# Peptides against a protein of PDB entry 7K3S: the designs that were tried, part 23

Target 1, 60 residues: chain A of PDB entry 7K3S
Amino acid sequence: MEELSGKPLSYAEKEKLKEKLAFLKKEYSRTLARLQRAKRAEKAKNSKKAIEDGVPQPEA

## One batch from the design tools (peptide; made by RFdiffusion4, then SolubleMPNN)

Design b2_p14_4_s4 (from b2_p14_4 with E3K E11K)
Fold by OpenDDE base, seed 3:
Structure b2_p14_4_s4 (fold): chain B 60 residues (1-60), chain A 14 residues (1-14)
Amino acid sequence: as target 1 above (60 residues)
Amino acid sequence: EEKEAEEKLKKYLE
């Protein structure tokens, strides 16, 4: 196990890591929201298909 | 300022 005996991170390096972590959390949350939206849209498509198979759409 | 920081940060993650 390489001990991460890395030099104590400078204040600037710590702030840069906090910013990176904040960005990664934001991108994670964005991706999760997209996934949740996709799952909701899939359920809504499946429910619409179940309704459309039961209701004759008026031919336009 | 926050948008410029996000854009700079994005360049350092690629």
Scores: peptide ipSAE 0.114, ipTM 0.692, DockQ to the pose 0.175
Fold by OpenDDE base, seed 4:
Structure b2_p14_4_s4 (fold): chain B 60 residues (1-60), chain A 14 residues (1-14)
Amino acid sequence: as target 1 above (60 residues)
Amino acid sequence: EEKEAEEKLKKYLE
């Protein structure tokens, strides 16, 4: 078992890695929130269309 | 410094 005793990252390298991970987590959360909003908007459009197709349009 | 790191990282994700 070669211990991947990778050289211990310096303090500066660890902080830089934490910053990159924080940024990636933020962008992931932002993208996920956009996707969830899009899915909710699609469901709302489909439900509105199903109601509009099922309600006789008031004759003008 | 945080904004420069964000911009550099964004350039690698595009």
Scores: peptide ipSAE 0.092, ipTM 0.696, DockQ to the pose 0.173
Fold by OpenDDE base, seed 5:
Structure b2_p14_4_s4 (fold): chain B 60 residues (1-60), chain A 14 residues (1-14)
Amino acid sequence: as target 1 above (60 residues)
Amino acid sequence: EEKEAEEKLKKYLE
């Protein structure tokens, strides 16, 4: 049994891990927002195409 | 310090 005698992380090591986690969360949120925007833009393009195909041209 | 931690983390995620 390897004793995970994990020395309690110093305050500085804990803060450095928090910074890394905060960065990772920020990049995740940015990527998620980009994905959600792309999905909304695709839905909006599909909705515009459905409206253009459904307008009867008035015969002049 | 935060900026250096971000650069180090980016280098491992690319």
Scores: peptide ipSAE 0.101, ipTM 0.712, DockQ to the pose 0.182
Fold by OpenDDE base, seed 1:
Structure b2_p14_4_s4 (fold): chain B 60 residues (1-60), chain A 14 residues (1-14)
Amino acid sequence: as target 1 above (60 residues)
Amino acid sequence: EEKEAEEKLKKYLE
């Protein structure tokens, strides 16, 4: 077993890493919510255009 | 403290 040959992190270093992880999780969740909104908006745009152009919607 | 760490980290990710 390769011992994780890293110096043991201090309490302060561990707390700083937890804060960084919490921030990254928050930004990930925000980005995911934006992506999901964009995908819904794109689907709605394509559906409106396909109705206008008389193109049959691909069955889901 | 957590807000200040978020702001410091944001400054390095921009």
Scores: peptide ipSAE 0.102, ipTM 0.707, DockQ to the pose 0.131

Design b2_p14_5_s1 (from b2_p14_5, 5 letters changed)
Fold by OpenDDE base, seed 3:
Structure b2_p14_5_s1 (fold): chain B 60 residues (1-60), chain A 14 residues (1-14)
Amino acid sequence: as target 1 above (60 residues)
Amino acid sequence: EEEELRKLGRELLE
């Protein structure tokens, strides 16, 4: 195992990495929220199809 | 935001 004994990160490099991680966490959270909305929308479409087979919607 | 992601990606590959 090559020890990734990279040079100790400077304070500036650590802050830059924290910023990078915060950004990645934001993008992850956004992507997760999109995925959760897509899954909810798919479930809602499947549930609507199950309701339309059981109740003639009155035409508006 | 895509530009920040692309910037971040470049800065991770340097």
Scores: peptide ipSAE 0.113, ipTM 0.725, DockQ to the pose 0.102; fails the geometry check
Fold by OpenDDE base, seed 1:
Structure b2_p14_5_s1 (fold): chain B 60 residues (1-60), chain A 14 residues (1-14)
Amino acid sequence: as target 1 above (60 residues)
Amino acid sequence: EEEELRKLGRELLE
């Protein structure tokens, strides 16, 4: 039997690790969604500015 | 690899 070098994690420790990993995965997904939204908003601002510079404003 | 995962596991539980 290779002595698995180190105390085996208890059931409670494994469940606490799963909870921490689930939390980190949630925060990662939230941060990724925020970053993707920011990139889309930046592209939309640049596209609006390109349309506004390309459309002659109707003279009042 | 499995030992490093156990070390990381212990450090995250402290």
Scores: peptide ipSAE 0.144, ipTM 0.748, DockQ to the pose 0.230
Fold by OpenDDE base, seed 2:
Structure b2_p14_5_s1 (fold): chain B 60 residues (1-60), chain A 14 residues (1-14)
Amino acid sequence: as target 1 above (60 residues)
Amino acid sequence: EEEELRKLGRELLE
């Protein structure tokens, strides 16, 4: 018998752990969505700069 | 592995 080193979590402790894991998963998903939005915004800025540098300024 | 998960579980519950 592997002696499970440590007291088993109670039912209430397991439910509280599930709530914390659900919160962590939500914050992870929010952070990932922010990073994906930032990457899209950077690509859009680089595309605008490439258009502006490609337009010959009218000679004065 | 299972012991580390129990440790992490306790630290998160404090």
Scores: peptide ipSAE 0.142, ipTM 0.748, DockQ to the pose 0.198
Fold by OpenDDE base, seed 4:
Structure b2_p14_5_s1 (fold): chain B 60 residues (1-60), chain A 14 residues (1-14)
Amino acid sequence: as target 1 above (60 residues)
Amino acid sequence: EEEELRKLGRELLE
């Protein structure tokens, strides 16, 4: 069992790492929410097109 | 925001 012989992080180093992790979590969540909205919008467009292609367009 | 990500990326690879 390799002793993780890393010096214990100071309080200031731990707080800096928490801030970095909080920032990364925020950006990840923002990107994931954008991707999920895009995927839902694409499915809604494809479903609308499938209905439109299945209904005879009223001849003008 | 993007500049903070680039700064963070540099600090994680250093």
Scores: peptide ipSAE 0.101, ipTM 0.718, DockQ to the pose 0.095; fails the geometry check

Design b2_p14_5_s2 (from b2_p14_5, 7 letters changed)
Fold by OpenDDE base, seed 5:
Structure b2_p14_5_s2 (fold): chain B 60 residues (1-60), chain A 14 residues (1-14)
Amino acid sequence: as target 1 above (60 residues)
Amino acid sequence: KDEELRELGRKLLE
């Protein structure tokens, strides 16, 4: 008989653990979405700079 | 596995 060396988590402790895991998953997803937006914005900036460097400004 | 998850859970809830 392996003595379950730890007190079983109460229902309330299990729900609190689920809430912590849901929060961490939400923050991970938010950070991932920020990273993806940053990568897209960097690509868009580099593309705009390549267009601006290729258009001769008409001399006024 | 289940004991290690319970111990990690306890430490995270402390």
Scores: peptide ipSAE 0.148, ipTM 0.729, DockQ to the pose 0.218
Fold by OpenDDE base, seed 4:
Structure b2_p14_5_s2 (fold): chain B 60 residues (1-60), chain A 14 residues (1-14)
Amino acid sequence: as target 1 above (60 residues)
Amino acid sequence: KDEELRELGRKLLE
């Protein structure tokens, strides 16, 4: 049985892990901001449709 | 707990 002797991560490996986690946090925040914009755009489309269906077309 | 986090860290570094 190779003891997976949990070699403590070196200082360099810990810094590389922190960098990867910071990158993942940035990509998560970007994706969340896209989702929030999409939800706002959907609400705005539904509100415009409700106005267009409720405004009598000006008779020309 | 700390060993599981260390193992997850290794897999993310590969």
Scores: peptide ipSAE 0.147, ipTM 0.726, DockQ to the pose 0.183
Fold by OpenDDE base, seed 2:
Structure b2_p14_5_s2 (fold): chain B 60 residues (1-60), chain A 14 residues (1-14)
Amino acid sequence: as target 1 above (60 residues)
Amino acid sequence: KDEELRELGRKLLE
């Protein structure tokens, strides 16, 4: 008899696990969206600096 | 595989 080395999760424990997994999936998706936004914002800032350093100041 | 998921589940429920 393979002793299944852990009590089977109750229905309530399985539902609590599903809720925790749904929360983690939501936080993961939010973190990815923030990371992608940050990377786009950094690229946009670097592009603005490259334009500002490339404009010759008009000699007065 | 199924036991590893059950153990991970237990640790997450604690």
Scores: peptide ipSAE 0.140, ipTM 0.720, DockQ to the pose 0.162
Fold by OpenDDE base, seed 1:
Structure b2_p14_5_s2 (fold): chain B 60 residues (1-60), chain A 14 residues (1-14)
Amino acid sequence: as target 1 above (60 residues)
Amino acid sequence: KDEELRELGRKLLE
């Protein structure tokens, strides 16, 4: 029976994998912060539009 | 399970 215990990852391979996981975690956090900012900006636009539709613009 | 993680690790390291 061939022991399908695939070759253990070298120390260098484990460190490269940790680096890739750290990069993916950083990109996830950046994307989440962007999504949260976009959702806040959309709510702010809708609130500003509701105020502008309720305030008669002074004729210049 | 442990082999599947090692295979995923290998594919991500290529």
Scores: peptide ipSAE 0.143, ipTM 0.721, DockQ to the pose 0.215

Design b2_p14_5_s4 (from b2_p14_5, 5 letters changed)
Fold by OpenDDE base, seed 4:
Structure b2_p14_5_s4 (fold): chain B 60 residues (1-60), chain A 14 residues (1-14)
Amino acid sequence: as target 1 above (60 residues)
Amino acid sequence: EEEKLRELGKKLLE
């Protein structure tokens, strides 16, 4: 069994990796929130078009 | 587990 015992990560290396993972989780959450807002805005636009296409414009 | 963290660390430093 090859000892895949690559040198143990130092405390500093482990903390740097935790910081990178925390940053990536934050950027993922920000992107997901933007996509959810975009999808809600698209649904609201489609609902407004369905009302505007169904109301005869008052001829002035 | 530490090996997976090391490989992830390499990919995040490229």
Scores: peptide ipSAE 0.129, ipTM 0.733, DockQ to the pose 0.217
Fold by OpenDDE base, seed 2:
Structure b2_p14_5_s4 (fold): chain B 60 residues (1-60), chain A 14 residues (1-14)
Amino acid sequence: as target 1 above (60 residues)
Amino acid sequence: EEEKLRELGKKLLE
């Protein structure tokens, strides 16, 4: 039996760890949503530039 | 592996 090197976490330490994990999961989800929004905005900018570069300017 | 999780847990609890 590998003796788990270290004191068992108290109930209070386990609850504090769960709260920190829940916070980290929330911040991860927020960051992922920002990244996905940025990627969509970049795709929309590239699509607008491709349309603008394809319109022949009327010769004056 | 379990020791690394325990050490990470300690650093998070500080």
Scores: peptide ipSAE 0.120, ipTM 0.711, DockQ to the pose 0.194
Fold by OpenDDE base, seed 5:
Structure b2_p14_5_s4 (fold): chain B 60 residues (1-60), chain A 14 residues (1-14)
Amino acid sequence: as target 1 above (60 residues)
Amino acid sequence: EEEKLRELGKKLLE
């Protein structure tokens, strides 16, 4: 049994660690959702540009 | 593994 050679974290330190981990998980999920939206928006811009380049403007 | 998480925890609590 390796003696866990570190001082045990207090209850308050464990709760603060859980809060930090929950915050990091939330920020990761938010960043991932932004990246997914950006990729969708890029595809939608490229599809709109392909439609605009393919429609001859009616001469006025 | 638990020791690495404990040391990471300490550095995050500073």
Scores: peptide ipSAE 0.132, ipTM 0.723, DockQ to the pose 0.199
Fold by OpenDDE base, seed 1:
Structure b2_p14_5_s4 (fold): chain B 60 residues (1-60), chain A 14 residues (1-14)
Amino acid sequence: as target 1 above (60 residues)
Amino acid sequence: EEEKLRELGKKLLE
């Protein structure tokens, strides 16, 4: 039997670790969604500028 | 590997 190097985590320590991991996963997902939204918004701004520079203004 | 995960867990519980 490999002696498990160090004391096993208590039930309370394991639950606190699961909570911290769940929180970190939530913050990661929020940050990823924000980054993806920012990238889409930048692409939309660049596409709008390319359309505006490519439409001849109708002479009045 | 399991030891490193346990040590990381301890540091995160502090």
Scores: peptide ipSAE 0.129, ipTM 0.721, DockQ to the pose 0.227

Design b2_p14_6_s1 (from b2_p14_6, 8 letters changed)
Fold by OpenDDE base, seed 2:
Structure b2_p14_6_s1 (fold): chain B 60 residues (1-60), chain A 14 residues (1-14)
Amino acid sequence: as target 1 above (60 residues)
Amino acid sequence: ELVELARKEAEKEE
């Protein structure tokens, strides 16, 4: 068992860790929002392809 | 790691 016997974090170190955690949560949320937009765009492309492949062009 | 990075950055401000 590695005892996490690091000296107790100073108040300043704890505040810096809270700031880093807030930043990481923001970047995570931004990345998730990008991924969700990409997945929605992919579904919209796949639905357009399914409509284009399913319409028999009327031979004139 | 993140805790050790915070310690190293605090040690640079002293």
Scores: peptide ipSAE 0.168, ipTM 0.773, DockQ to the pose 0.356
Fold by OpenDDE base, seed 4:
Structure b2_p14_6_s1 (fold): chain B 60 residues (1-60), chain A 14 residues (1-14)
Amino acid sequence: as target 1 above (60 residues)
Amino acid sequence: ELVELARKEAEKEE
């Protein structure tokens, strides 16, 4: 068993890692919100196409 | 910004 003989992180190194983790969680949440918005927009476009293919355009 | 700060600080420990 290789002992993970990493010196115990200083208080400053632990706070820096917490800040990095908080940033990554924020960027993940932003990306997820963008993905969910894109999926909703795609579903709304597909619903409009189903109406255009199902309504005979009145010939003027 | 925070990722670039983290990179500059990692380059100081090498």
Scores: peptide ipSAE 0.101, ipTM 0.719, DockQ to the pose 0.148
Fold by OpenDDE base, seed 1:
Structure b2_p14_6_s1 (fold): chain B 60 residues (1-60), chain A 14 residues (1-14)
Amino acid sequence: as target 1 above (60 residues)
Amino acid sequence: ELVELARKEAEKEE
């Protein structure tokens, strides 16, 4: 861990850091929601494959 | 990292 040598952050730098942190938290939450949706979609695909492998397709 | 980027941006605005 590089020790953050020495200068106290200005008020403006602290506000810029709060904004960057808020953005990062938003992108993390978006990515987590996408991952949860992908896992649900994978479970739904696996349940459809289990039904389709058990039904003989009617010949057209 | 993000703190160092904020310092570099502040040093560029002076």
Scores: peptide ipSAE 0.169, ipTM 0.769, DockQ to the pose 0.293
Fold by OpenDDE base, seed 5:
Structure b2_p14_6_s1 (fold): chain B 60 residues (1-60), chain A 14 residues (1-14)
Amino acid sequence: as target 1 above (60 residues)
Amino acid sequence: ELVELARKEAEKEE
């Protein structure tokens, strides 16, 4: 681990680090979008339950 | 995949 702290990163190592950062940003954005979608779906389910529990079924 | 390549490169330098 100590031999890398003094050598300038090669062009290939810099490109690999950029690819890793791009991957992590993509996975973060995907996870955030999933969380936001789940939170919207939960609100929509709670709103449907509030409508279904508040409508007296017409007795036929 | 990219994380496993990163690990394999770190293990090759030890």
Scores: peptide ipSAE 0.115, ipTM 0.721, DockQ to the pose 0.092

Design b2_p14_6_s2 (from b2_p14_6, 8 letters changed)
Fold by OpenDDE base, seed 3:
Structure b2_p14_6_s2 (fold): chain B 60 residues (1-60), chain A 14 residues (1-14)
Amino acid sequence: as target 1 above (60 residues)
Amino acid sequence: SLIEEARKEAEKEL
């Protein structure tokens, strides 16, 4: 266990850590929304392919 | 450490 043998964080240090945490939470939420959109788009592509492989294309 | 970085950044504003 690394003893947190450091002096207690000042008010300013705590506010900077809160700002960093708020930024990281925002970027996490943005990345999660992108990932969820990508997964939905992948599922939509896989569903479209499953329909295309299941329907005989009319020979032109 | 993020804590040590926050300390160094706080020390630059003094």
Scores: peptide ipSAE 0.185, ipTM 0.788, DockQ to the pose 0.380
Fold by OpenDDE base, seed 1:
Structure b2_p14_6_s2 (fold): chain B 60 residues (1-60), chain A 14 residues (1-14)
Amino acid sequence: as target 1 above (60 residues)
Amino acid sequence: SLIEEARKEAEKEL
């Protein structure tokens, strides 16, 4: 744990950290939504290919 | 650190 050894953060510094945290949370949520979309698209491609090739896909 | 960057940005506004 990096101990917050130093002067207490000003109001302005705290607001700047809140903005940075809000931005990071937004980018995390965007990345998670992309990952979930990619996984759904991959499953949909693999299911179409399994129907076309007649080969039992191993359940991942 | 994100805190050190925020301090450095606040020091530029002084």
Scores: peptide ipSAE 0.182, ipTM 0.786, DockQ to the pose 0.295
Fold by OpenDDE base, seed 5:
Structure b2_p14_6_s2 (fold): chain B 60 residues (1-60), chain A 14 residues (1-14)
Amino acid sequence: as target 1 above (60 residues)
Amino acid sequence: SLIEEARKEAEKEL
């Protein structure tokens, strides 16, 4: 375990850590939304290709 | 670490 340097964090240091955490949460949410959009776009492309190739669509 | 960077930023404001 990295020894948390035995000095308590100041108020300013804690606020900077909160800002960094908020940034990481925002980037996580953005990345998740991109992944979900990419998966939907891939499914739509594969469905279009299967129609063009004359392959029967799997019934849902 | 994120903590060490926060310490270094706080030390610049003193």
Scores: peptide ipSAE 0.194, ipTM 0.794, DockQ to the pose 0.339
Fold by OpenDDE base, seed 2:
Structure b2_p14_6_s2 (fold): chain B 60 residues (1-60), chain A 14 residues (1-14)
Amino acid sequence: as target 1 above (60 residues)
Amino acid sequence: SLIEEARKEAEKEL
């Protein structure tokens, strides 16, 4: 076990780490939601292409 | 480290 070489964290230091962790969790969730929207948009584009490529163009 | 940064920030609030 690497002994965490240092004085025990003060109450203020622990609260600051909790704030940083809450911020990182929020930014992670925001990034994940962006990725999920991008994947849904890509799937919707691929589904539109598959419909367009499957319709015989009327020969003029 | 994140802990060392938190220590430096806490030292600025004193």
Scores: peptide ipSAE 0.189, ipTM 0.793, DockQ to the pose 0.353

Design b2_p14_6_s3 (from b2_p14_6, 8 letters changed)
Fold by OpenDDE base, seed 5:
Structure b2_p14_6_s3 (fold): chain B 60 residues (1-60), chain A 14 residues (1-14)
Amino acid sequence: as target 1 above (60 residues)
Amino acid sequence: EDIELARKWAEELE
């Protein structure tokens, strides 16, 4: 068991790690929102195509 | 060392 006796992180080091974690969480949330939007758009395209293929246009 | 690594990773993501 090597004790990772890493020097106690300075207050400034801890704040920098928090900033990095906040950034990573922001980018993760942005990517997740894009993925969810893409999945919703795909479902909306499939539902629109199902409606358009199911309505006989009346010949007038 | 860890501070410089954390700096490089913050700068590469900006």
Scores: peptide ipSAE 0.145, ipTM 0.738, DockQ to the pose 0.168
Fold by OpenDDE base, seed 3:
Structure b2_p14_6_s3 (fold): chain B 60 residues (1-60), chain A 14 residues (1-14)
Amino acid sequence: as target 1 above (60 residues)
Amino acid sequence: EDIELARKWAEELE
């Protein structure tokens, strides 16, 4: 493990790292929400195919 | 330098 024995982070540098961390957490949450939506959409498509094979949908 | 790099990486991800 390289000790990140970098110079003690300035207050401004710590605040920028907090900002970056908050941003990365936001992007992670956005990506996770997209992934969860995609999985739900896939499950819904598979469930619709299982229903459509059992019930002729009336053409609109 | 690392702060500006951190800013650029935040801006590229936005």
Scores: peptide ipSAE 0.148, ipTM 0.740, DockQ to the pose 0.134
Fold by OpenDDE base, seed 2:
Structure b2_p14_6_s3 (fold): chain B 60 residues (1-60), chain A 14 residues (1-14)
Amino acid sequence: as target 1 above (60 residues)
Amino acid sequence: EDIELARKWAEELE
């Protein structure tokens, strides 16, 4: 049995750690949503460029 | 590792 070298966390310390974990999960989810939005925006830019490069400009 | 990180985070809150 690895003796967990250190005092057991109090009830108050465990509740503070749960609050920190809840905050970190929220910030992680926010960051993932930003990355997913960026990836969708990149795909939309690449699809617009593919349409613009496929239309022959009318010769003036 | 996770338990040591948890302790460090507890000490910063005391």
Scores: peptide ipSAE 0.169, ipTM 0.744, DockQ to the pose 0.135
Fold by OpenDDE base, seed 1:
Structure b2_p14_6_s3 (fold): chain B 60 residues (1-60), chain A 14 residues (1-14)
Amino acid sequence: as target 1 above (60 residues)
Amino acid sequence: EDIELARKWAEELE
């Protein structure tokens, strides 16, 4: 395990890293909310299709 | 390595 003998991050570099971590957390939460919405929409489509395939079209 | 990767990803997102 090579020692992370990297120069100590300056205060400014630590603040920039915190801002970037906050941005990544925001984009992750946004993507997760989109995925959850898509999964709900898929379930709603499958329920609607199951009703439509079960109704014989009235002969006009 | 992880800090340099975090720097690179963070430069692509700016």
Scores: peptide ipSAE 0.141, ipTM 0.728, DockQ to the pose 0.123

Design b2_p14_6_s4 (from b2_p14_6, 6 letters changed)
Fold by OpenDDE base, seed 4:
Structure b2_p14_6_s4 (fold): chain B 60 residues (1-60), chain A 14 residues (1-14)
Amino acid sequence: as target 1 above (60 residues)
Amino acid sequence: EEIEEAKKYAKELE
């Protein structure tokens, strides 16, 4: 087992890494929520088109 | 900016 002979990070370096990790998790969650919303909106558009293509438009 | 600072600091820890 290679000892991870990384010098122990200072308290300040550990806090700075925690802040960066929290930021990256927030941006990931925001991006995932946008992607899920886009995918739901696309499915809703495709379902409306399938109804419109299956209903003979009344030629009035 | 915060993402670029995150990348700089990750590179200083390698």
Scores: peptide ipSAE 0.167, ipTM 0.743, DockQ to the pose 0.100
Fold by OpenDDE base, seed 2:
Structure b2_p14_6_s4 (fold): chain B 60 residues (1-60), chain A 14 residues (1-14)
Amino acid sequence: as target 1 above (60 residues)
Amino acid sequence: EEIEEAKKYAKELE
């Protein structure tokens, strides 16, 4: 077992790492929500094109 | 800004 030869983190260093982890989780969730919204918008565009290409234009 | 501070401190612990 590789002993992680890191000095024991102080209480202040552990709290600072928790704050950073909370921030990174928030930014990850924000980015994931944007990606999911973009994917839904793309699916909605593809569904609209499939409906528009399937309507026979009335011959004039 | 907070991500850059996070990276700076991770680099000081390495």
Scores: peptide ipSAE 0.166, ipTM 0.743, DockQ to the pose 0.097
Fold by OpenDDE base, seed 1:
Parts: C-alpha cells; sequence; structure tokens
Structure b2_p14_6_s4 (fold): chain B 60 residues (1-60), chain A 14 residues (1-14)
C-alpha cells in the first residue's frame, strides 16, 4: 500500500476542500431530488395510462 | 463550472 505521504494540507487548502465537498453534496442532493420527482411523475403517468387502457390496476 | 475548478485543484494536489 503506497504511503500517501502527501504534504500536509494547509488550513486554507482544507477549507477549500470543505467548500468543494459542501458544493458536491448540494449538487448530489439536488440531482437525487430531481430523480425522485421524475420517478413519481412516471408512476403517476403510468397509473393514468393504465386506467385509460382499461387494464385492471393491481389493488394495493 | 465549480465542479471543473474542483477537479483542476484536485489534479494540482496530486
Amino acid sequence: as target 1 above (60 residues)
Amino acid sequence: EEIEEAKKYAKELE
């Protein structure tokens, strides 16, 4: 296992990495919320189409 | 843009 003897990051470099990590977490959460909204919208479209096509919906 | 700047700085630390 190569010793990642990287030079100790300065305080400023650590703060810059924290800022980047906060940004990446924000973009991840935003993308996840979009995906969840898209899946809900797809399920709602498929349920409307199943009623229109006369296919018996499985009772939940 | 900020993700690309993040990648540039990650490469500068490597």
Scores: peptide ipSAE 0.168, ipTM 0.740, DockQ to the pose 0.081
Fold by OpenDDE base, seed 3:
Structure b2_p14_6_s4 (fold): chain B 60 residues (1-60), chain A 14 residues (1-14)
Amino acid sequence: as target 1 above (60 residues)
Amino acid sequence: EEIEEAKKYAKELE
């Protein structure tokens, strides 16, 4: 076990790392939500195209 | 801005 005997982070350094971690988690969650929305939109487009190929659009 | 400060301080800890 390499003891990660890095100098003990000060309280201020620990709080700054917590703020960074909170920010990175927020950006991760935002990116994940965007990706999930994109995948849902792609699936919805593919399913809509599969339904439209089976229903004659009434020409208006 | 917060990402750049985060990267700066990560480099100061390396």
Scores: peptide ipSAE 0.169, ipTM 0.743, DockQ to the pose 0.113

